# Peptides against a protein of PDB entry 5ONS, part 173

Target 1, 181 residues: chain A of PDB entry 5ONS
Amino acid sequence: MFKKFDEKENVSNCIQLKTSVIKGIKNQLIEQFPGIEPWLNQIMPKKDPVKIVRCHEHIEILTVNGELLFFRQREGPFYPTLRLLHKYPFILPHQQVDKGAIKFVLSGANIMCPGLTSPGAKLYPAAVDTIVAIMAEGKQHALCVGVMKMSAEDIEKVNKGIGIENIHYLNDGLWHMKTYK

## One batch from the design tools (peptide; made by RFdiffusion4, then SolubleMPNN)

Design b2_p30_2_s4 (from b2_p30_2, 8 letters changed)
Fold by OpenDDE base, seed 2:
Structure b2_p30_2_s4 (fold): chain B 181 residues (1-181), chain A 30 residues (1-30)
Amino acid sequence: as target 1 above (181 residues)
Amino acid sequence: SEEEKKKEIEEAFKEAEELAEEGKKLLEEL
């Protein structure tokens, strides 16, 4: 989603959200990420305005105090940014890729099944379309946010093709954006 | 504690930056 993203070229505008819209978004976030509910007031304090950074390709980034928290495309599901996920690693279920897959993930490549079934990888139960944190062998924090294109069960059985779609990764355009005020 | 959480976040960002830098080097070698 952000492989060729540049803040100067791809950001269209930034709007401050109305209270009713913020409430709706918070409810959506809790629905998507139930574990975030106790932390949501810390992540999005009531006293702080919530903004949407509108980007090309129908991408929207949710921000509070300049921090990039979540993003979505075409009014689809929200994804946490890696920066938020590093603060709250429990927001997403995890999958772990082997050491050899790291360079490909960081190039923006989709995660192939063998990278999830090989020695050094860890594949946890997850349904298709689940948003997941991609962990790297030997690392403690996520390098990528992805979407399961196959169930974990099917990844193990088929072990061929795209297991997880790469959505957001370290060193992509969103990562380099860092903040927006 | 709040201090522990702060340190955890700092460590997370440090590891992420290190991993990102490692990734850049690996990609340059391709």
Scores: peptide ipSAE 0.343, ipTM 0.842, DockQ to the pose 0.072
Fold by OpenDDE base, seed 1:
Structure b2_p30_2_s4 (fold): chain B 181 residues (1-181), chain A 30 residues (1-30)
Amino acid sequence: as target 1 above (181 residues)
Amino acid sequence: SEEEKKKEIEEAFKEAEELAEEGKKLLEEL
């Protein structure tokens, strides 16, 4: 989603959200990520305005105090930014790729099944379309946010093709935005 | 504690930046 994304070229505008819209978004976030509920007031304090950075290709980034929290495309599901995920690693279920897959993930490539089934990888139960944190062998923090294109079961059985779609990764355009006010 | 959480966040960002930098180097070698 952000492979060729540049803040200067791809951001259209930034808007401050109405209270009712914020409440709706918070509810949606809780629905998507039930474990976030106790932390949501810390992540999105009531006293702080919530903004959406509107980008090209119908991408929207949810921000509070300049921090990039979540993003979505075409009003689809919200994804946490890696920066938020690093603060709150439990927001997403995890999958771990082997060392050899790291460079490909960081190039924006989709995660192929062998990178999830090989020694050094760890594949956890997950259904198709589950948003997941991609962990790297030997590292403690996520390098990518992805979406399961196959179930974990099918990844193990078929072990061929795209297992996880790469959505957001370290050093992509979103990562380099850092903050936006 | 708040201090522990702050430390965890700092460590997370440090590792992320290191991994990002390592990734850049790896990609340059491709």
Scores: peptide ipSAE 0.326, ipTM 0.835, DockQ to the pose 0.072
Fold by OpenDDE base, seed 3:
Structure b2_p30_2_s4 (fold): chain B 181 residues (1-181), chain A 30 residues (1-30)
Amino acid sequence: as target 1 above (181 residues)
Amino acid sequence: SEEEKKKEIEEAFKEAEELAEEGKKLLEEL
């Protein structure tokens, strides 16, 4: 989603959300990520304005005090940014890729099934379309946010093709954006 | 404690930045 993203070229505008809209978004976030509920007031303090940074390709980034928290495309599901996920790693279920897959993930490549079934990888139960944190062998923090294109069961059984779609990764355009106020 | 959690977050960010830098190097080798 952000492989060729550049803040200067791809950000269209920024809007401040109304209280009612913020409430709706918070409810959606809790629905998507139940574990976030106790932390939501810390992540999105009631006193702080919530903004949407509108980008090209129908991308919207939810921000508070300049921090990039969540993003979505075409009003689809919200994804946490890696920066938020590093603070709250429990927001997403995890999958772990082997060491060999790291360079490809960080190039924006989708995660192939062998990278999830090989020695050094860890594949945890997850359904198709589940948003997941991609962990790397030997690392403690996520390098990528992805979406399961196959169930964990099918990844193990088929063991070929795209297992997880790469959505957001370290050193992509969103990562380099850092803040927006 | 709050201080411990703050430290954990700082360490998380540090690892992330290090991993990002490692990634840049890895990509240069491709």
Scores: peptide ipSAE 0.301, ipTM 0.820, DockQ to the pose 0.072
Fold by OpenDDE base, seed 5:
Structure b2_p30_2_s4 (fold): chain B 181 residues (1-181), chain A 30 residues (1-30)
Amino acid sequence: as target 1 above (181 residues)
Amino acid sequence: SEEEKKKEIEEAFKEAEELAEEGKKLLEEL
């Protein structure tokens, strides 16, 4: 989603949200990520304005105090940014790729099944379309946010093709934005 | 180049780990 993304070229505008809209978004986030509920007031304090950064290709980034929290495309599901996920790693279920897959993931490549089934990888139960945090063998924090294109069960059985779609990864255009005020 | 790409990857991981650690500290202080 952000492989060719550049803040200067791809950001259109930024709007401040009304209280009612913020409430609606918070409810959506709790529905998608139930574990975030106790933390949501810390992530999005009532006193702080919530903004949407509107980007090309119908991408929207939810921000508070310049911190990039979540993003979505075409009003689809919200994804946490890696920066938020690093602070709150429990927001998403995890999958782990082997060392050999790391460089490809960080180039924006989709995650192939062998990178999830090989020694050094860890594959946890997850259904198709589940948004997941991609962990790297030997690392403590997520390097990528992805979407399961196959169930964990099918990844193990078939072990060919794209297991997880790469949505957001370290060093992509979103990562390089860092903040937006 | 491949070497430049490797360097960028290494820097990204370093930055990510440092940022994550800072985040953890902030959470622990609450």
Scores: peptide ipSAE 0.157, ipTM 0.665, DockQ to the pose 0.704

Design b2_p30_3_s1 (from b2_p30_3, 8 letters changed)
Fold by OpenDDE base, seed 4:
Structure b2_p30_3_s1 (fold): chain B 181 residues (1-181), chain A 30 residues (1-30)
Amino acid sequence: as target 1 above (181 residues)
Amino acid sequence: KEIELIENALKGELTEEEREVLEEVLEKLK
């Protein structure tokens, strides 16, 4: 999603959200990520305005105090930014790739099934379309936010093709967009 | 501190999957 993303070229505008809209978004976030509820007031304090940065390709980034928190495309599901995920690693279920897969993930490549079933990888139960944090052996922080294109069960059984779609990865265009005020 | 956040989260009511994820993260943070 952000492989060719550049803040200077791909950001269109920024709008401040009304209280009612913010409430709706918070409810959606809790629905998507139930574990976030106790932390949501910390992540999005009531006193702080919430903004949406509108980007090309129908991408929207939710921000509070300049921090990029979540993003979505075409009003689809919200994804946490890696920066938020690093603060709250439990927001997403995890999948772990082996060390050999790291370089490919960080190039924006989708994660192939063998990279999730090989030694050093850890595959946890997850349904198709689940948004997941991609971890790697020897890595403390998520290197990618992805979407399961196959269930964990099917990844193990089929063990070929795209297992997880790479949505947002370390050092991509969104990562380099540290803040937006 | 990140460790404290995870530890606090572990005190809540969690699914088994959530607990496993938090424990894994906690282990990596230590």
Scores: peptide ipSAE 0.041, ipTM 0.568, DockQ to the pose 0.065
Fold by OpenDDE base, seed 1:
Structure b2_p30_3_s1 (fold): chain B 181 residues (1-181), chain A 30 residues (1-30)
Amino acid sequence: as target 1 above (181 residues)
Amino acid sequence: KEIELIENALKGELTEEEREVLEEVLEKLK
């Protein structure tokens, strides 16, 4: 989603959300990520305005105090930014890729099944379309936010093709935005 | 390519958390 994304070229505008919209978004976030509820007031303090950075290709980035928190495309599901995910790694279920897959993930490539089934990888139960954090062995910080294109079961069974779609990865265009006020 | 990009990023102004993330990645890439 952000492979060739550039803040200067791809950001259209930024709007401040009204209270009712914020409430709706918070509810949606809790629905998507139930574990976030106890932390949501910390992530999105009531006293702080919530903004949406509107980008090309119908991408919207939810921000509070300049911090990029979540993003979505075409009013689909929200994804946490890696920066937020690094602070709150439990927001997403995890999948672990093998060492060899890391360089491809960081190039924006989708995660192929063998990278999730080989030694060093750890594949956890997850249904298709689940938003997941892509981890490396022994490390605390996610490399990528992805979407399961196959169930974990099918990935293990078929072990061929795209297992996880790469949505947002370290050092992509969104990562480099850092903040937006 | 990826190693070089990460190494270059490490030369910039980073928070401690950002640095840690990049260093972790770099460690795995090498």
Scores: peptide ipSAE 0.361, ipTM 0.859, DockQ to the pose 0.045
Fold by OpenDDE base, seed 2:
Structure b2_p30_3_s1 (fold): chain B 181 residues (1-181), chain A 30 residues (1-30)
Amino acid sequence: as target 1 above (181 residues)
Amino acid sequence: KEIELIENALKGELTEEEREVLEEVLEKLK
């Protein structure tokens, strides 16, 4: 989603959200990520305005105090930014790729099934369309935010093709955006 | 290529948290 993303070229505008819209978004975030509910007031304090950065390709980025928190495309589900996920790693269920897959993940490539089933990888139960954090062995910070294109069960059984779609990865255009005020 | 990109990123202005993340990744890539 952000492989060729550049703030100067791909950001259209930024709007401050109305209270009613913010409330709706918070409810949606809790629905998508139930574990975030106790932390949501810390992540999005009531006293702080919430903004949407509108980008090309129907991408919207949710920001508070300049911090990029979540993003979505075409009003689909929200994804946490890696920067937020690094602070709150429990927001997403995890999948662990093997060492060999790391380079491809960081190039924006989709995660192939063998990279999730080979030694050094750990595949946890997850349904299709689940948003997941892609981890490396022994590391605390996610490399990528992805979406399961196959269930964990099918990844193990089929073990070929795209297991997880790469949505947002370390050092992509969104990562380099850092803040937006 | 990925190693070079991460190494170049480490040369920029980073918070301590950002540096730690990139260093962790770099360690795995090398």
Scores: peptide ipSAE 0.356, ipTM 0.854, DockQ to the pose 0.045
Fold by OpenDDE base, seed 5:
Structure b2_p30_3_s1 (fold): chain B 181 residues (1-181), chain A 30 residues (1-30)
Amino acid sequence: as target 1 above (181 residues)
Amino acid sequence: KEIELIENALKGELTEEEREVLEEVLEKLK
């Protein structure tokens, strides 16, 4: 989603949200990520304005105090940014790729099934369309935010093709955006 | 390519947290 993304070239405008809209978004976030509820007031304090950065290709980024928190495309589900996920790793379920897959993930490539079933990888139960954090062995910071294109069960059985779609990865255009006031 | 990109990123101005993340990834790539 952000492989060819540049803040100066791909951001259109920024709007401040009304209280009613913010309330709706918070409810949606809790629905998508139940574990975030106890932390939501810390992440999005009531006293702080919430903004949406509108980008090309119908991408919207939710921000508070300049911090990029979540993003969505075409008003679909929200994805956490890696920067938020690094602070709150429990927001997403995890999948672990093998060492060989790391370089491809960091180039924006989708995660192929063998990279999730080989030695060094760990595949956890997850349904199709589940948003997941892609991890490396022994490391606590996610490399990528992805979406399951196959269930964990099917990845194990078929072991061929795209297992997880790469949505947002470390050092991509969104990562380099850092903040937006 | 990816190693070079991360190494170049480490030369810039980073917070301590950002540096930690990039170094952690670089360790796994090598």
Scores: peptide ipSAE 0.365, ipTM 0.860, DockQ to the pose 0.045

Design b2_p30_3_s2 (from b2_p30_3, 8 letters changed)
Fold by OpenDDE base, seed 4:
Structure b2_p30_3_s2 (fold): chain B 181 residues (1-181), chain A 30 residues (1-30)
Amino acid sequence: as target 1 above (181 residues)
Amino acid sequence: KEIELLKNALKGELTDEERKVLEEALKKLE
């Protein structure tokens, strides 16, 4: 989603959200990520304005005090940014790729099934279309936010093709954006 | 394409290990 993303070229505008809209978004976030509820007031303090940065390709980034928290495309599901995920790793279920897959993930490549089934990888139960944090063997922080293109079960059985779509990865355009006020 | 992706990745914030992996991968492709 952010392979060719640049703040200067791809941001269109920024709007401040009304309280009613913010409440709606918070409810959506809790629905998508139930574990976030106790932390949501910390992540999105009531006193702080919430903004949406609108980008090309119908991408929207939810921000509070300049921090990039979540993003979505075409009003689809919200994804946490890696920066938020690093602070709250439990927001997403995890999958772990082996060391060999790291270079490809960091290049923005989709995660192939063998990278999830090989020694050093850890594949946890997850349904297709589940948003997941891609961890890596020997790494502390998530390398990528992805979407399961196959169920974990199918990844193990088929072990061929794209297992997880790479949506947002370390050092992509969104990562480099850092903040936006 | 892969070369370009790796070069772009090398521009980011990387640990020493990550950088090493990417550089080695790039060398294999060039």
Scores: peptide ipSAE 0.019, ipTM 0.409, DockQ to the pose 0.025
Fold by OpenDDE base, seed 3:
Structure b2_p30_3_s2 (fold): chain B 181 residues (1-181), chain A 30 residues (1-30)
Amino acid sequence: as target 1 above (181 residues)
Amino acid sequence: KEIELLKNALKGELTDEERKVLEEALKKLE
């Protein structure tokens, strides 16, 4: 989603959200990520304005105090940014790729099934279309936010093809954006 | 395409290990 993303070229505008809209978004976030509820007031303090950065290709980024928290495309599900996920790694279920897959993930490539079933990888139960944090063998922080293109069960059975779609990865255009006020 | 992606990744915040992996990958492609 952010392979060729550039803040200067791809950001259209930024709007401040009304209280009612913020409430709706918070409820949606809790629905998507139940574990976030106790932390939501810390992540999105009531006293702080919430903004949406509108980008090309129907991408929207949710920000508080300039911090990029979540993003979505075409009003689909919210994804946490890697920067938020690094602070709150429990927001998403995890999948772990082997060391050999790291360079491909960091180039924006989709994650192939063998990278999830090989020694050093750890595949946890997850349904298709689940948003997941991609961890790597020997790494503490998520390398990528992805979407399961196959269930964990099918990944193990088929063990061929795209297992997880790479949505947002370390050092992509969104990562480099860092903040926006 | 892949070369450009790797070069872009190398501009970011990386651990020493990650940087090494990317640099090696880039060398293999050039």
Scores: peptide ipSAE 0.018, ipTM 0.382, DockQ to the pose 0.026
Fold by OpenDDE base, seed 1:
Structure b2_p30_3_s2 (fold): chain B 181 residues (1-181), chain A 30 residues (1-30)
Amino acid sequence: as target 1 above (181 residues)
Amino acid sequence: KEIELLKNALKGELTDEERKVLEEALKKLE
């Protein structure tokens, strides 16, 4: 989603959300990420304005005090930014790729099944379309936010093709935004 | 499920800060 993303070229505008919209978004976030509820007031303090950075290709980034928190495309599900995920690693279920897959993930490549089934990888139960954090063997921080294109069970059984779609990864265009005020 | 997720996460390689956050999260859910 952000492989060729550039803040200066791909951001259209930024709007401050009204209270009712913020409430709706918070409810949606809790629905998507139930475990975030106890932390939501810390992540999105009531006193702080919530903004949406509107980007090309119908991408929207939810921000508070310039911090990029979540993003979505075409009013689909929200994804946490890696920066938020690094602070709150429990927001998403995890999958772990082997060492050999790291360089490909960081190039924006989708995660192939063998990278999730090989020694050094850890594949956890997850259904298709689940948003997941991609961890790496020997690394502490998530490398990528992805979406399961196959169930964990099918990844193990079929063991070929795209297991997880790469949505957002370290050093992509979104990562390099850092903040937006 | 969330509790299980946190417990599993705590088994991984974590920074001190990450561990702290996860432990606090777990406490809130238990």
Scores: peptide ipSAE 0.021, ipTM 0.545, DockQ to the pose 0.238
Fold by OpenDDE base, seed 5:
Structure b2_p30_3_s2 (fold): chain B 181 residues (1-181), chain A 30 residues (1-30)
Amino acid sequence: as target 1 above (181 residues)
Amino acid sequence: KEIELLKNALKGELTDEERKVLEEALKKLE
């Protein structure tokens, strides 16, 4: 989603959301990520305005005090940014790729099944279309936010093809954006 | 589900800050 993203070229505008819209978004976030509910007041304090950075290709980034928190495309599901995920790593279920897959993930490549079933990888139960954090063997921070294209069960059985789609990864355009006030 | 997710995450390699956040989250859910 952000492989060729550039803040200067791809950001259209920024709007401040009204209270009713913020409440709706918070409810959506809790629905998607139930574990975030106890932390939502810390992540999105009531005293702080919530903004949406609108980008090309119907991408929207949710921000508070310049911090990039979540993003979505075409009003689809929200994804946490890697920066938020690093602070709150429990927001998403995890999958771990082997060392050999790291360089490909960081280039924006989709995660192939063998990279999730090989020694050094850890595959946890997850249904298709689940948003997941991609961890790496020997690394502390998530490398990528992805979407399961196959269930964990099917990844193990088939062990061929795209297991997880790469949505947002370290050093992509969104990562380099850092803040937006 | 949430508790299991947190427990699994705590088994991984984490920074001190990440571990603290996860432990606090687990405390809130248990």
Scores: peptide ipSAE 0.022, ipTM 0.562, DockQ to the pose 0.238

Design b2_p30_3_s3 (from b2_p30_3, 11 letters changed)
Fold by OpenDDE base, seed 2:
Structure b2_p30_3_s3 (fold): chain B 181 residues (1-181), chain A 30 residues (1-30)
Amino acid sequence: as target 1 above (181 residues)
Amino acid sequence: KEIELLERALEGELSEEERKVLEEALKKLK
């Protein structure tokens, strides 16, 4: 989603959200990520305005105090940014790729099934379309936010093709955006 | 070297100079 993303070229505008819209978004976030509910007031304090950065390709980025928190495309599901996920790693269920897959993921490549089933990888139960944090063997921080294109069960059985779609990865255009005020 | 930098980036261990090297390398991969 952000492989060719550049803040200067791909950001259209930024709007401050109304209270009613913020409330709706918070409810959506809790629905998508139930574990975030106790932390949501810390992540999005009531006293702080919430903004949407509108980008090309129907991408919207949710920000508070310049911090990039979540993003979505075409008003689909929200994804946490890696920067938020690094602070709150429990927001998403995890999958772990092996050491050899790291360089490909960080080039924006989709995660192939063998990278999730090989030694050093850890595959946890997850249904198709689940948004997941991609962890790396021996590493502390998630390197990617992805979407399961196959269930964990099917990844193990089929073990070929795209297991997880790469949505947002470390050092992509969104990562380099850092903040937006 | 680029692979090592990619891996270290996961831990936030890169210096500013190393990050620049990584960014240049990543541009070539695009």
Scores: peptide ipSAE 0.021, ipTM 0.507, DockQ to the pose 0.033
Fold by OpenDDE base, seed 4:
Structure b2_p30_3_s3 (fold): chain B 181 residues (1-181), chain A 30 residues (1-30)
Amino acid sequence: as target 1 above (181 residues)
Amino acid sequence: KEIELLERALEGELSEEERKVLEEALKKLK
């Protein structure tokens, strides 16, 4: 989603959200990520304005005090930014790729099944379309936010093809967009 | 215990139940 993304070229505008809209978004976030509920007041304090940064390709980034928190495309599901995920690693279920897959993930490549079933990888139960944090062997922070394109069960059984779609990865355009005020 | 869970979380090894336990523990510390 952000492989060719550049803040200077791909950001269109920024709008401040009304209280009613913020409430709706918070409810959606809790629905998507139930475990985030106790933390929402910390992540999105009531006293702080919430903004949406509108980008090209129908990408929207939810921000508070300039911090990039979540993003979505075409009003689809919200994804946490890696920066938020690093602060709250429990927001998403995890999958772990082997060391060999790291370079490919960081190039924006989708995660292939062998990278999730090989030694050094760890595959956890997850349904198709689940948003997941991609961890890596020997790394403490998520390398990528992805979407399961196959269930964990199918990844293990089929063990070929795209297992997880790479949505947002370390050092991509969104990552380099550190803040937006 | 909480530190252990945190370490495992960083390695992507926590179950959903363990995540909840960790969340509650961290909430109490803050």
Scores: peptide ipSAE 0.019, ipTM 0.363, DockQ to the pose 0.102
Fold by OpenDDE base, seed 5:
Structure b2_p30_3_s3 (fold): chain B 181 residues (1-181), chain A 30 residues (1-30)
Amino acid sequence: as target 1 above (181 residues)
Amino acid sequence: KEIELLERALEGELSEEERKVLEEALKKLK
């Protein structure tokens, strides 16, 4: 989603949200990510304005105090940014890729099934369309936010093709954006 | 050098210079 994204070229405008809209978004976030509920007031304090950064290709980024928290496309589900996920790693279920897959994931490549089934990888139960954090063995921070294109069960059985779609990865255009006031 | 940067990237944010080096390296993987 952000492989060729550039803040200077792809950001259109920024809108401050009304209280009622913020409430709706918070409810949606809790529904998508139940584990975030106890932390949501810390992430999005009531006293702080919430903004939407509108980008090309119908991408919207939810921000608070300049911090990029979540993003969505075409008003679909929200994805956490890697920067938020690094602070709150429990927001998403995890999958772990093998060492050999890391460099390709960081180039924006989708995660192939063998990278999730080989030694060094860890595949956890997850249904199709589940938003997941992609981890690497021995590393503290997620390197990618992805979407399961196959169930964990099918990834293991078929072990061929795209297992997880790469949505947002470390050092992509969104990562480089850092903050937006 | 690129491998080292990849490993460090998974543990925190790189400097601007290091980021650029990594970006150039990743382009060559295509």
Scores: peptide ipSAE 0.022, ipTM 0.559, DockQ to the pose 0.075
Fold by OpenDDE base, seed 3:
Structure b2_p30_3_s3 (fold): chain B 181 residues (1-181), chain A 30 residues (1-30)
Amino acid sequence: as target 1 above (181 residues)
Amino acid sequence: KEIELLERALEGELSEEERKVLEEALKKLK
């Protein structure tokens, strides 16, 4: 989603959300990520305005105090940014890739099944279309936010092809954006 | 150098300038 993303070229505008809209978004976030509810007031304090940065390709980034929290495309599901995920790693279910897959993931490549079934990988139960945090063997921070293109069960059985779609990865255009006020 | 930056990136230890360097290097691999 952010392979060729540049803040200067791909951001259209930024709008401040009304209270009613913010409430709706918070409810949606809790629905998508139930574990976030106790932390939501810390992530999105009531006293702080919530903004949406509108980007090309129908991408929207939810921000509070300039911090990039979540993003979506075409009003689809919200994804946490890696920066938020690093602070709250429990927001998403995890999958772990082997060391050999790291360089490809960080180049924006989709995650192939063998990188999820190898000895250095850890594959946890997850249905197709589940948004997941991609961890790396021996590393503390998630390197990617992805979407399961196959169920964990099918990844193990088929063990070839695209297992997880790479949506947002470490040091991509969104990561580089860092903040926006 | 890229390996070092990659390792530090995964631990959230890169400066903004270092992130740019890594990003440009990785773009060439696409």
Scores: peptide ipSAE 0.025, ipTM 0.632, DockQ to the pose 0.055

